Peptides against a protein of PDB entry 7AE7. Designs and how they scored, part 273

Target 1, 321 residues: chain A of PDB entry 7AE7
Amino acid sequence: KVYKDLREFLEVLEQEGQLIRVKEEVNPEPDIAAAGRAAANLGKNQPAVFFEKIKGYKYSVVTNVHGSWQNHALMLGLDKNTSTKDQFYELNRRWDKFPVPPNVVKREAAPCKENVIDKDINLFEILPLYRINEQDGGFYISKASVVTADPEYPDDFNKLNVGTYRIQVKDRDRVGIQALAMHDIAVQLEKAEAENKPLPIAITIGNNPLVTFMASTPVGYNQNEYEFVGALQDGVPMDIVKSDLYDHLYVPAGSEVVLEGHIIPRVRTVEGPFGEFPGSYSGARLQCEVKIDRITHRTNPIFENLYLGIPWTEIDYLMAL

## One batch from the design tools (peptide; made by RFdiffusion4, then SolubleMPNN)

Design b2_p28_3_s1 (from b2_p28_3, 12 letters changed)
Fold by OpenDDE base, seed 3:
Structure b2_p28_3_s1 (fold): chain B 321 residues (1-321), chain A 28 residues (1-28)
Amino acid sequence: as target 1 above (321 residues)
Amino acid sequence: MEEEEIRRLREEAERTNEALLAEAAARL
């Protein structure tokens, strides 16, 4: 089975008993994190948790989408009871299909383009923001697939990077991004900053689960994560669409929210702390700042955000393979 | 929720985020 978007995956998770739907209005804090912890305590078969109504916000949140081996099996379109061993064998078998080039769809065919905000941008209107951890230095977007390109080779699709980075909300139209030297985005940013130029960026939220998986999986600088998604779909291409601001950036056609903007060259602002693991906080540091210039989103966008459970985090499943 | 309450709570969330950012900056 192949999924076009997050919604098709959430439907399957629900059908398979791997999604809890919370229909009552919840407080963003502490209820989202508390419900996540409760779901983690259900043992090895941790469901995703979908919050339909969040006090103070218009839209929904989903957490723990990748938070179990059952969810991982379903992501691969396998039976939920497929052993971790058999999932690994199937993953490796499909990996050998790389590259599978994506389909570029028309703007009119891309669900992520249903709504546009190009003025008076306010992230709090679109995303139900909350502290993931009690001691976080602010609100985080922790499960975004961030699209950037090599500014020297913008038309080289093989250098298009789709990565997962820690993103802190700084203002209505600004986010901090943690670009570590080991990440492909840091190489691309260094090239842009050498010329004192902005780095074009698209921050995509609520994707096909294989996009999120590949964005968390290290690949070569000259390898495109979308071409691996097609491989992991057993040779079925994924659908991408051109960004609105940049001809060289492509986003998943089914993204719930796309934040288009730029990394401001040679600007560093305070980012953090963030609790990456239970009881472990990365301290506050000076990090890059992104200005958001345009938002596109699906009608009633779902904010997919990371679940941080004890003792296993969703990160552990995203990085374990 | 009423639109005014949503607005109030959003503005409160914005202020909370600003305060947390300021506290983090003061610890550097």
Scores: peptide ipSAE 0.437, ipTM 0.899, DockQ to the pose 0.108
Fold by OpenDDE base, seed 2:
Structure b2_p28_3_s1 (fold): chain B 321 residues (1-321), chain A 28 residues (1-28)
Amino acid sequence: as target 1 above (321 residues)
Amino acid sequence: MEEEEIRRLREEAERTNEALLAEAAARL
């Protein structure tokens, strides 16, 4: 099976008994993190947790979408009881299909374009924000697929990067992004900052699960993650759409939320602390700042956020394949 | 919840984030 978006995957997770739906109104803190930890204690078959109602917010949250080998099997469109060995075999078999170019869909056909916010941007109106860890220095967007391009080669689709980065909410229309020197985004940012230019960015939230998987999987600087998504879909192209602000940036057509903006050149602001692992906090550091200039979103957008718990994090599953 | 209560709780979340950011900045 191939999934167009997060919603089609969540439907399958629910059908397969790999989704817990919380229908009662919860507090963002501590209930989301507490319920994630409780779900992690259910053993190796950890379900996703979908929160329908969050106090103080209009929209829903889902966590732990990739948080089990069963969820990984289902992501690959396999039986949920498919062995890790057979999942690896199938992953490798599909990897050899690279490249599978994506389909560029029209704006009117892209669910991520159902709603637009271009004025009075407030992230708190669109995302049910909370601290993932009690000691976090703020609210994080921890499971976004971030789209950037090479500013010297903006039309080179092979240099279009889709990566996962730590993103802290800084203001209603600003986020901090951790761009480490080893990441492709840092190479692209260095080029933009050399000319004192903004780096165009699209931060995409709530994607097709294979997009999120590929955004967390290191690939070559001249390889496009969307072409791997098509390979992992067994040769079925994924659907992308042009960003609203930038002709050279493409986002998943099915994204729940797209934050379009720019990295402010040569600006660094305090980011962190963040609990990347239980009992391990990164200190606060000066990091890049993104101005959000436009939001597009699906009607009733689902905020997909990372589960960070004991004994296994969702990152352990995203990086294990 | 009434729309006004949602607004008040959202504004409280914003203030909480601002306070956390200010505290983190003061620790640098």
Scores: peptide ipSAE 0.414, ipTM 0.890, DockQ to the pose 0.051
Fold by OpenDDE base, seed 1:
Structure b2_p28_3_s1 (fold): chain B 321 residues (1-321), chain A 28 residues (1-28)
Amino acid sequence: as target 1 above (321 residues)
Amino acid sequence: MEEEEIRRLREEAERTNEALLAEAAARL
């Protein structure tokens, strides 16, 4: 099975008994993290946890979407009981289908374009934000697929990067992004900053699960993650749409939320601390800052965010293949 | 009432985030 968006995947997770719905209103803190930990403790078959109602927010949160081998099998469109070995074999078999070019859909056909916010931007109106860990230095967007391009080669589709980066909310319309030197975004940012230019960015939230997987999987600088998504879909192209602000940035057509903006050149602000692992905090550091200039979102957008729990994190499953 | 309460709680979350950011900045 191939999924167009997060919603189609969540439907399958629910049908397969790999999603728990929390229908009661919860507090953002500590209830989201606590319920996620409780669900993770239900054994080896860690379900996704969908919070329908969050006090103080209009929209829902889903966590632990990739947080089990069963969910990983279902992401690949396999039986949920497919062994890790057979999942790895199938992943490698499909990887050899690269490149599978995406379909570029029209703006009118893209669900991520259902709603637009271009003024008075407030991330807290769109995303039910909370601390993932009790000692986090703020609210994080931890499972976004971040789209950037090479500013010297903006029309080279092979240099379009879709990566997962730690993103801290700084203000209503600003986020900090951790761009490490080993990431393709850091190379692209260095080129933009050399000219004192903004780097165009699209931060996409709530995607087709294979987009999130590929955004967390290192690929070559001249390889496009969307072409790997098509390969992992067994040769079925994924659907992308042009961003609203930038002709050279393409986002998943089915994204729940798209934050379009720019990395502010030569600005560094305090980011962190963040509990990347249970009981371990990365210290605060000076990191890049993104100005959000436009939001597009689906009606009733689902905020997909990372589950961080004991004994295994969702990251462990995203990086284990 | 529900929209006004949501707005109030959102503004509280914004202030909480701002305070956490200020505390983190003061530790550097």
Scores: peptide ipSAE 0.415, ipTM 0.886, DockQ to the pose 0.052
Fold by OpenDDE base, seed 4:
Structure b2_p28_3_s1 (fold): chain B 321 residues (1-321), chain A 28 residues (1-28)
Amino acid sequence: as target 1 above (321 residues)
Amino acid sequence: MEEEEIRRLREEAERTNEALLAEAAARL
């Protein structure tokens, strides 16, 4: 099976008994993290956890979407009981299909374009933000697929980067982004900052699970993650749409939320701490700052966020490949 | 939940985030 969006995947997870739906109102803290821990304690078959109602917020949260080998098998459109060995075999077989170019859909056909916010941007109105860990220095968006391009070659689709970066909310319309020197985004930012120019960015939240997977998977600087998504879909192209602000940035057509903006050149602000691993915090650092200039979102957007559980984190499944 | 209560809770969350950011900045 191929999934167009997060919703189609969540439906399959629910059908397969790999999603717990919490229908009662929860507190964002500590209940989201606590329920994720409780789900992790169900054994090796860790379900996603979908929170329908969060106190103080309008919209839903889903966590632990990639949090098990069963969820990973289902992501590949395999039987949930497919062995890890057979999942790796199938992944490698599909990887050899690269490149599979995405389909560019019209704006009117893209679910991520159902609603637009271009004034008075407030991230807290769209995302049910919470601290993932008790000692986190703020609210994090930890499972976004971040789209950037080479500012010298903006029309080179092969240099379009889709990566996963730690994002801390800084204000209603600002986020900090952890762009490490080893990331393709840092190369692109260096080029923009050399000219004292903003780097265009689209931060996409709640995607097709293979987009999230590929955004966490290192690829070559001249390789497009969307073309790997098509390969991992066994040769079925994924659907992308042009961003609203930037002609050269493309986002997943089915994204729940798209934050369009720019990295502010030569600005660094304090980011962190964040609990990257159970009982381990990254220190506070000076990181890049993104101004959000436009939001597009699906009606009733689902905030997909990372679950940091014990003993296996969702990161372990995203990086185990 | 009433819309006004949702608004108050968001504003409280924003203030909490600002305080956490200020605390993080003071640690550097």
Scores: peptide ipSAE 0.032, ipTM 0.596, DockQ to the pose 0.053

Design b2_p28_3_s3 (from b2_p28_3, 12 letters changed)
Fold by OpenDDE base, seed 3:
Structure b2_p28_3_s3 (fold): chain B 321 residues (1-321), chain A 28 residues (1-28)
Amino acid sequence: as target 1 above (321 residues)
Amino acid sequence: DEEEEIERLRKEAEETNEALLAEAAAAL
């Protein structure tokens, strides 16, 4: 089975008993984190948690989408009871199908283009933002697939990077991004900053679960994560669409929200602290700042955010394969 | 109304985020 978007995957998770739907209005804090912890306490078969109504916000949140081996099996379109060994075998078998080039769809065919905000940008209107951990230094977007390109080779599709980075909300139209030197985005940013130029960026939220998986999986600088998504779909291409601001950036056609903008060259502002693991905080430091210039989103966008809880984090599953 | 309450709570969320950012910056 192949999924076009997050919604098709959430439907399957619900059908398979791997999603809890919370229909009652919740407070962003502490209820989202509390419900995530409660779901984690159900044992190894941790469901996703979908919050339909969040007090103070118009849209929904989903957490713990990748938070179990059952969810990983379903992501691969396997039986939910597929062993971790057999999942790993199938993952490796499909990996050898790389590259599977994506389909570039027209703007009119891309669900992520249903709505546009190009002025008076306010992230709080589109995303139900909350503290993931009580000691976080702000609100985080922790499960985005961030699209950047090599500024020297913008038309080289093999250098298009889709990565997962810690993103802190800094203002209505600004986010801090943790670009570590080991990440491909840091290489691309260094090139842009050498010329004192902005780095074009698209921050995509609520994706096909294999996009999120590949964005968390290190690949070669000259390898495109979308071509691996097609491989992991057993040779079925994924659908991508051109970004609105940049001809060289492509985003998943089915993204719930796309934040288009630029990393401001040579600007560093305070980012953090963030609880990457329960009781373990990455301290505050100076990090890059992104200006958001345009938002595109699906109608009633779902904010997919990372579950960080005890005893296991969603990161433990995203990095385990 | 529900829209006024959403707007109030959104402002409170923005203010909370600003306060947290300021606290983190002061601790650096």
Scores: peptide ipSAE 0.417, ipTM 0.893, DockQ to the pose 0.052
Fold by OpenDDE base, seed 1:
Structure b2_p28_3_s3 (fold): chain B 321 residues (1-321), chain A 28 residues (1-28)
Amino acid sequence: as target 1 above (321 residues)
Amino acid sequence: DEEEEIERLRKEAEETNEALLAEAAAAL
């Protein structure tokens, strides 16, 4: 089975008993994090947790989408009881199908384009933001697939990067991004900053689960993550659409939210602390800042965010390769 | 009004985020 978007995957998780719906109104804090921890205590088969109503917000949150081997099997379109060994065998078999080029769909056919905000940008109107950990230095977007390109080779599709980075909300229309020297985005940013130019960026939230998986999987600088998504779909291309602001950036057609903007050149601001693991906080650091210039989103967008719990975090499953 | 209450709670969340960012900035 192949999924076009997060919603098709969440439907399968629910049918397979791998998603819990919280239908009662919850507080953003501490209830989202507390319910995630409670779901982790349900044993080895940790479900996704979908919060339909968050006090003070209009939209929903989902956590722990990748938080189990059952969810990982279902992501691959396998039986939920497929052994970890057989999942790895199938991943390796499909990986050899690279490259599988994506389909470029028309703007009118892309669900991520249903709504547009191009003025008075406020992230709190679109995302039910909360502190993931008690000691976090702010609100984090921890499961976004971030799209950037090489500013020297913007038309080279093989240099289009889709990565996962730590993102802290800094203002209504600004986020901090942690671009480490080992990340492909850092190479691209260095080129832009050498010329004192903004780096175009699209931060995509609530994706096809294989996009989120590949955005967390290191690939070569001249390899496109979307072409690996098609390989992991057993040779079925994924659907992408051109960004609204940039001709050279493409986003998943089914994204719940797309934040389009730019990394401000040669600016560094305080970001953190963040609890990357239970009881392990990274200190506050000077990091890059993104200005959000445009939002596109699906009607009733779902905020997919990372679950950080004991004994296993969702990151343990995303990095288990 | 439920919409006014939602907007109030969003502003309180924004102010909380700004305060946490200011605390983090003072710790560097």
Scores: peptide ipSAE 0.027, ipTM 0.562, DockQ to the pose 0.108
Fold by OpenDDE base, seed 4:
Structure b2_p28_3_s3 (fold): chain B 321 residues (1-321), chain A 28 residues (1-28)
Amino acid sequence: as target 1 above (321 residues)
Amino acid sequence: DEEEEIERLRKEAEETNEALLAEAAAAL
């Protein structure tokens, strides 16, 4: 099985008993984090948790989408009871199929283009934002696949980077991004800042599960994550679409929300603290700031966000490979 | 109105986020 989007994956998770649907209205805090912890206490087979109604918001949240070995097996289109050993064998077998180039679809064929916001941008209108941890210094978007390119080689598709970064909401139309020196985005930003130019960016939320997986998986600077997604789909290309603002940025065609904008050159603002692990906080730091210039989204967009729970976090499954 | 209440709650969330950002900025 290959998934075009998050929705097709959530349908399979629900059919396989790997998704809990919360139908009653919940408070953003503490109920989302509390329900995630309660789901983690169900044992080794942690389900995704889908919140249909959130007080103060129009749209839904899903957490813990990658939060178990069963969910990982299903992501690969395998039986949910596939052993970790057999999952690793299958991952390695598919990895050798790299590169599998993506299909570029027309704008009219991309679900992420169903709705557009290009004025009066307010992230709180489109994303049901909440604090993941009690001591977080703000609201985080922690499971986005962030698309950037090399500003010296914008047309080199092999240098197109899709990465996962910690993103704090700073304003209605601004986010802080943690671009560490070890990340490909930091190399690209350094080149843009040398010229005092903005770095074009697309922050994509609610993707097909293999995009989210590859965005959290380190690859070479001249390797495209979308070509690995096609490999991990056993040779089936994924669908991408051109961003609205930039000819050289491509986003997953099925993304729930796409935040298009730019990293402001040579500006640093306070980001954090964030509870990276239960009871462990990174301090506040000066980080990059992104201006959001355009949003595209699916009708009734689902906010996919990271679950940080005990004893295993969703990060443990995304980074353990 | 349900829409007015939703907008009020979003505004309260924005104000909460701004306060948390201000606290983080004061800690540096």
Scores: peptide ipSAE 0.025, ipTM 0.609, DockQ to the pose 0.052
Fold by OpenDDE base, seed 2:
Order: sequence, then structure tokens, then C-alpha cells
Structure b2_p28_3_s3 (fold): chain B 321 residues (1-321), chain A 28 residues (1-28)
Amino acid sequence: as target 1 above (321 residues)
Amino acid sequence: DEEEEIERLRKEAEETNEALLAEAAAAL
């Protein structure tokens, strides 16, 4: 099975008994995190948790999408009871198909383009924001696939980077991003900041689960994560679409929400603290700031966010390879 | 009105985020 988007994957998770649907209205805090912890206590077969109604918000939240080996098997289009060994074997077999170039679809064929916000941008109108951990220094977008390019080689598709970064909401139209020196985005940002130029960025939320997986998987600076997604789809290309603001940035055609903007050059603002692991907080630091200039989104967008809990996090499955 | 209640709670969420950001900035 190949998935076009998050919704097709959530449908399969529900059919396979790997998704809990919460139909009752919940409070963003503490109910989302509490329900995630409760789902984690169900043992090794942890389901995704889909919240249909969040008090104070118009749209839904889903958590723990990658939070089990069963969900990981289903992501690969395998039987949910496929052993970790056989999942690893199949992943390696498919990896040898790299590169599988994506299909560039027309704007009108991309679900992520169904709605546009280009004025009076407010992230709180589009995303049901909450604290993941009680002591977080604000609201986080923790499971986004962030698209950037090399500003020296913007047309080199092999240098297009799709990565996962910690993103804090700073204002209605601003986010903080943690770009560590070991990440490809930091190399690209350094080049932009050397010239005092903005770095173009697209922050994509609610993707095909293989996009989220590859954005969390380290690859070479000259390797495109979308070409690995096609390989992991057993040679079926994924669908991408050109960003609205930038000719050189491409986003998953099926993304629930796309935040298009720029990293403000040579600006650093307070980001954090964030509970990366239960009982471990990374302290507040000066980090980069992104101005959001345009949003595109699907009708009734689903906010996919990370589950953090004990005894394991969703990160343990995203980074297990 | 459900829309008025959503708008009130949205503003409270924004104010909560601003307060948390200010607290984190003051701790540096």
C-alpha cells in the first residue's frame, strides 16, 4: 500500500485497530497529553490518537502516528504484525531503489492548496496549539517536515533539504526554529546570513508518513529526501507541488498545512525551554526566527503533532533506523 | 454563540503563549 497523504494512512490505522478516535470535545491541556500517555500504557501496540474536537479550536489533532512497530509496518504497507527484522529487511531492499524522483503535480491537483491565507496570518486559527509538556516555554510544532534549499544552488534539487526541527510558536505569524550546526539547514542558513539574506522556508505539517520518516532520517547533503520516499514506496514516486512563494521549494502535495516564509537573517530570539524527554528539559536559548508570509492548507486540516511520553516517545520509532 | 466562544478561547491561548514566552525570556 502507498499513501498519498496523512488521511489515507489514518484510514488504514483505523481499519487495522491502530487508531483511537476521540469524538468527545477535549481541552487542549491537559487532555491531549493525558490521552497520549494513556494510549502509551496500552503496551507495545500503541495506537495513534485522533481528537475530532478541541475546545477553543476549529480543527482536529492527531498524535502518536508513528508510535509503534505496528504503525511502522503499516507505513511500509506491510502487515501490522511484520517483525522488526522483516521491516528492516524490506526497508533496506527498498532503499536500493534510490533515487526515485517525485512527480511534480499542478497546483490545482494538490490538496495542500485548497485554502490560502496571505493576510492577517494567525497560526492559532489553523492549528490547535497546546503545550506538549507542562513546563514547555510555549506551544510547539514538533512533527513538521521543513523544506529549505541551498541559497548558492537553489535550483539543485539534490540539495533540497526536508528535515524535522523543533519549532516554537512565537507569535501569530512567527515561529522559532532550532537549527543545530549538524543539520543541513544550518549550512544553508549560514550561507544566507553571510549575505544578510532571508532563507526561504516551507514548514509542512500532516504529511504522508514516509515523508515524516525521511525528514527524521539523516541523509547526505546532496541527497533529496523525496527521492528516498519514492524508494520506500517501492519505486512509486511521491507527489510534490511547487511552493506558492518560491520557485525552488517543493512541498508534499498532500500536506495538511504548509507555512511558507523566511528565516530572518541575523536575528535570534528566545526559544525554549522544551521537554525533549520526560524529566529532561533543554533550557531556553537564542534561536532563529521565521516569519510566516503565506499559509496553504487542506479543508479541515489535521494538526499532526509529536507524542512525548514514558516509557518511549514517538521519536524512538522515527529515529530507530 | 459558539463562534464567540472559540474566539475568546483563541485569545486566551494567544495570551497564554505570550506569557510563557515572556517568562522564558526573563529566566535567561
Scores: peptide ipSAE 0.439, ipTM 0.900, DockQ to the pose 0.051; fails the geometry check

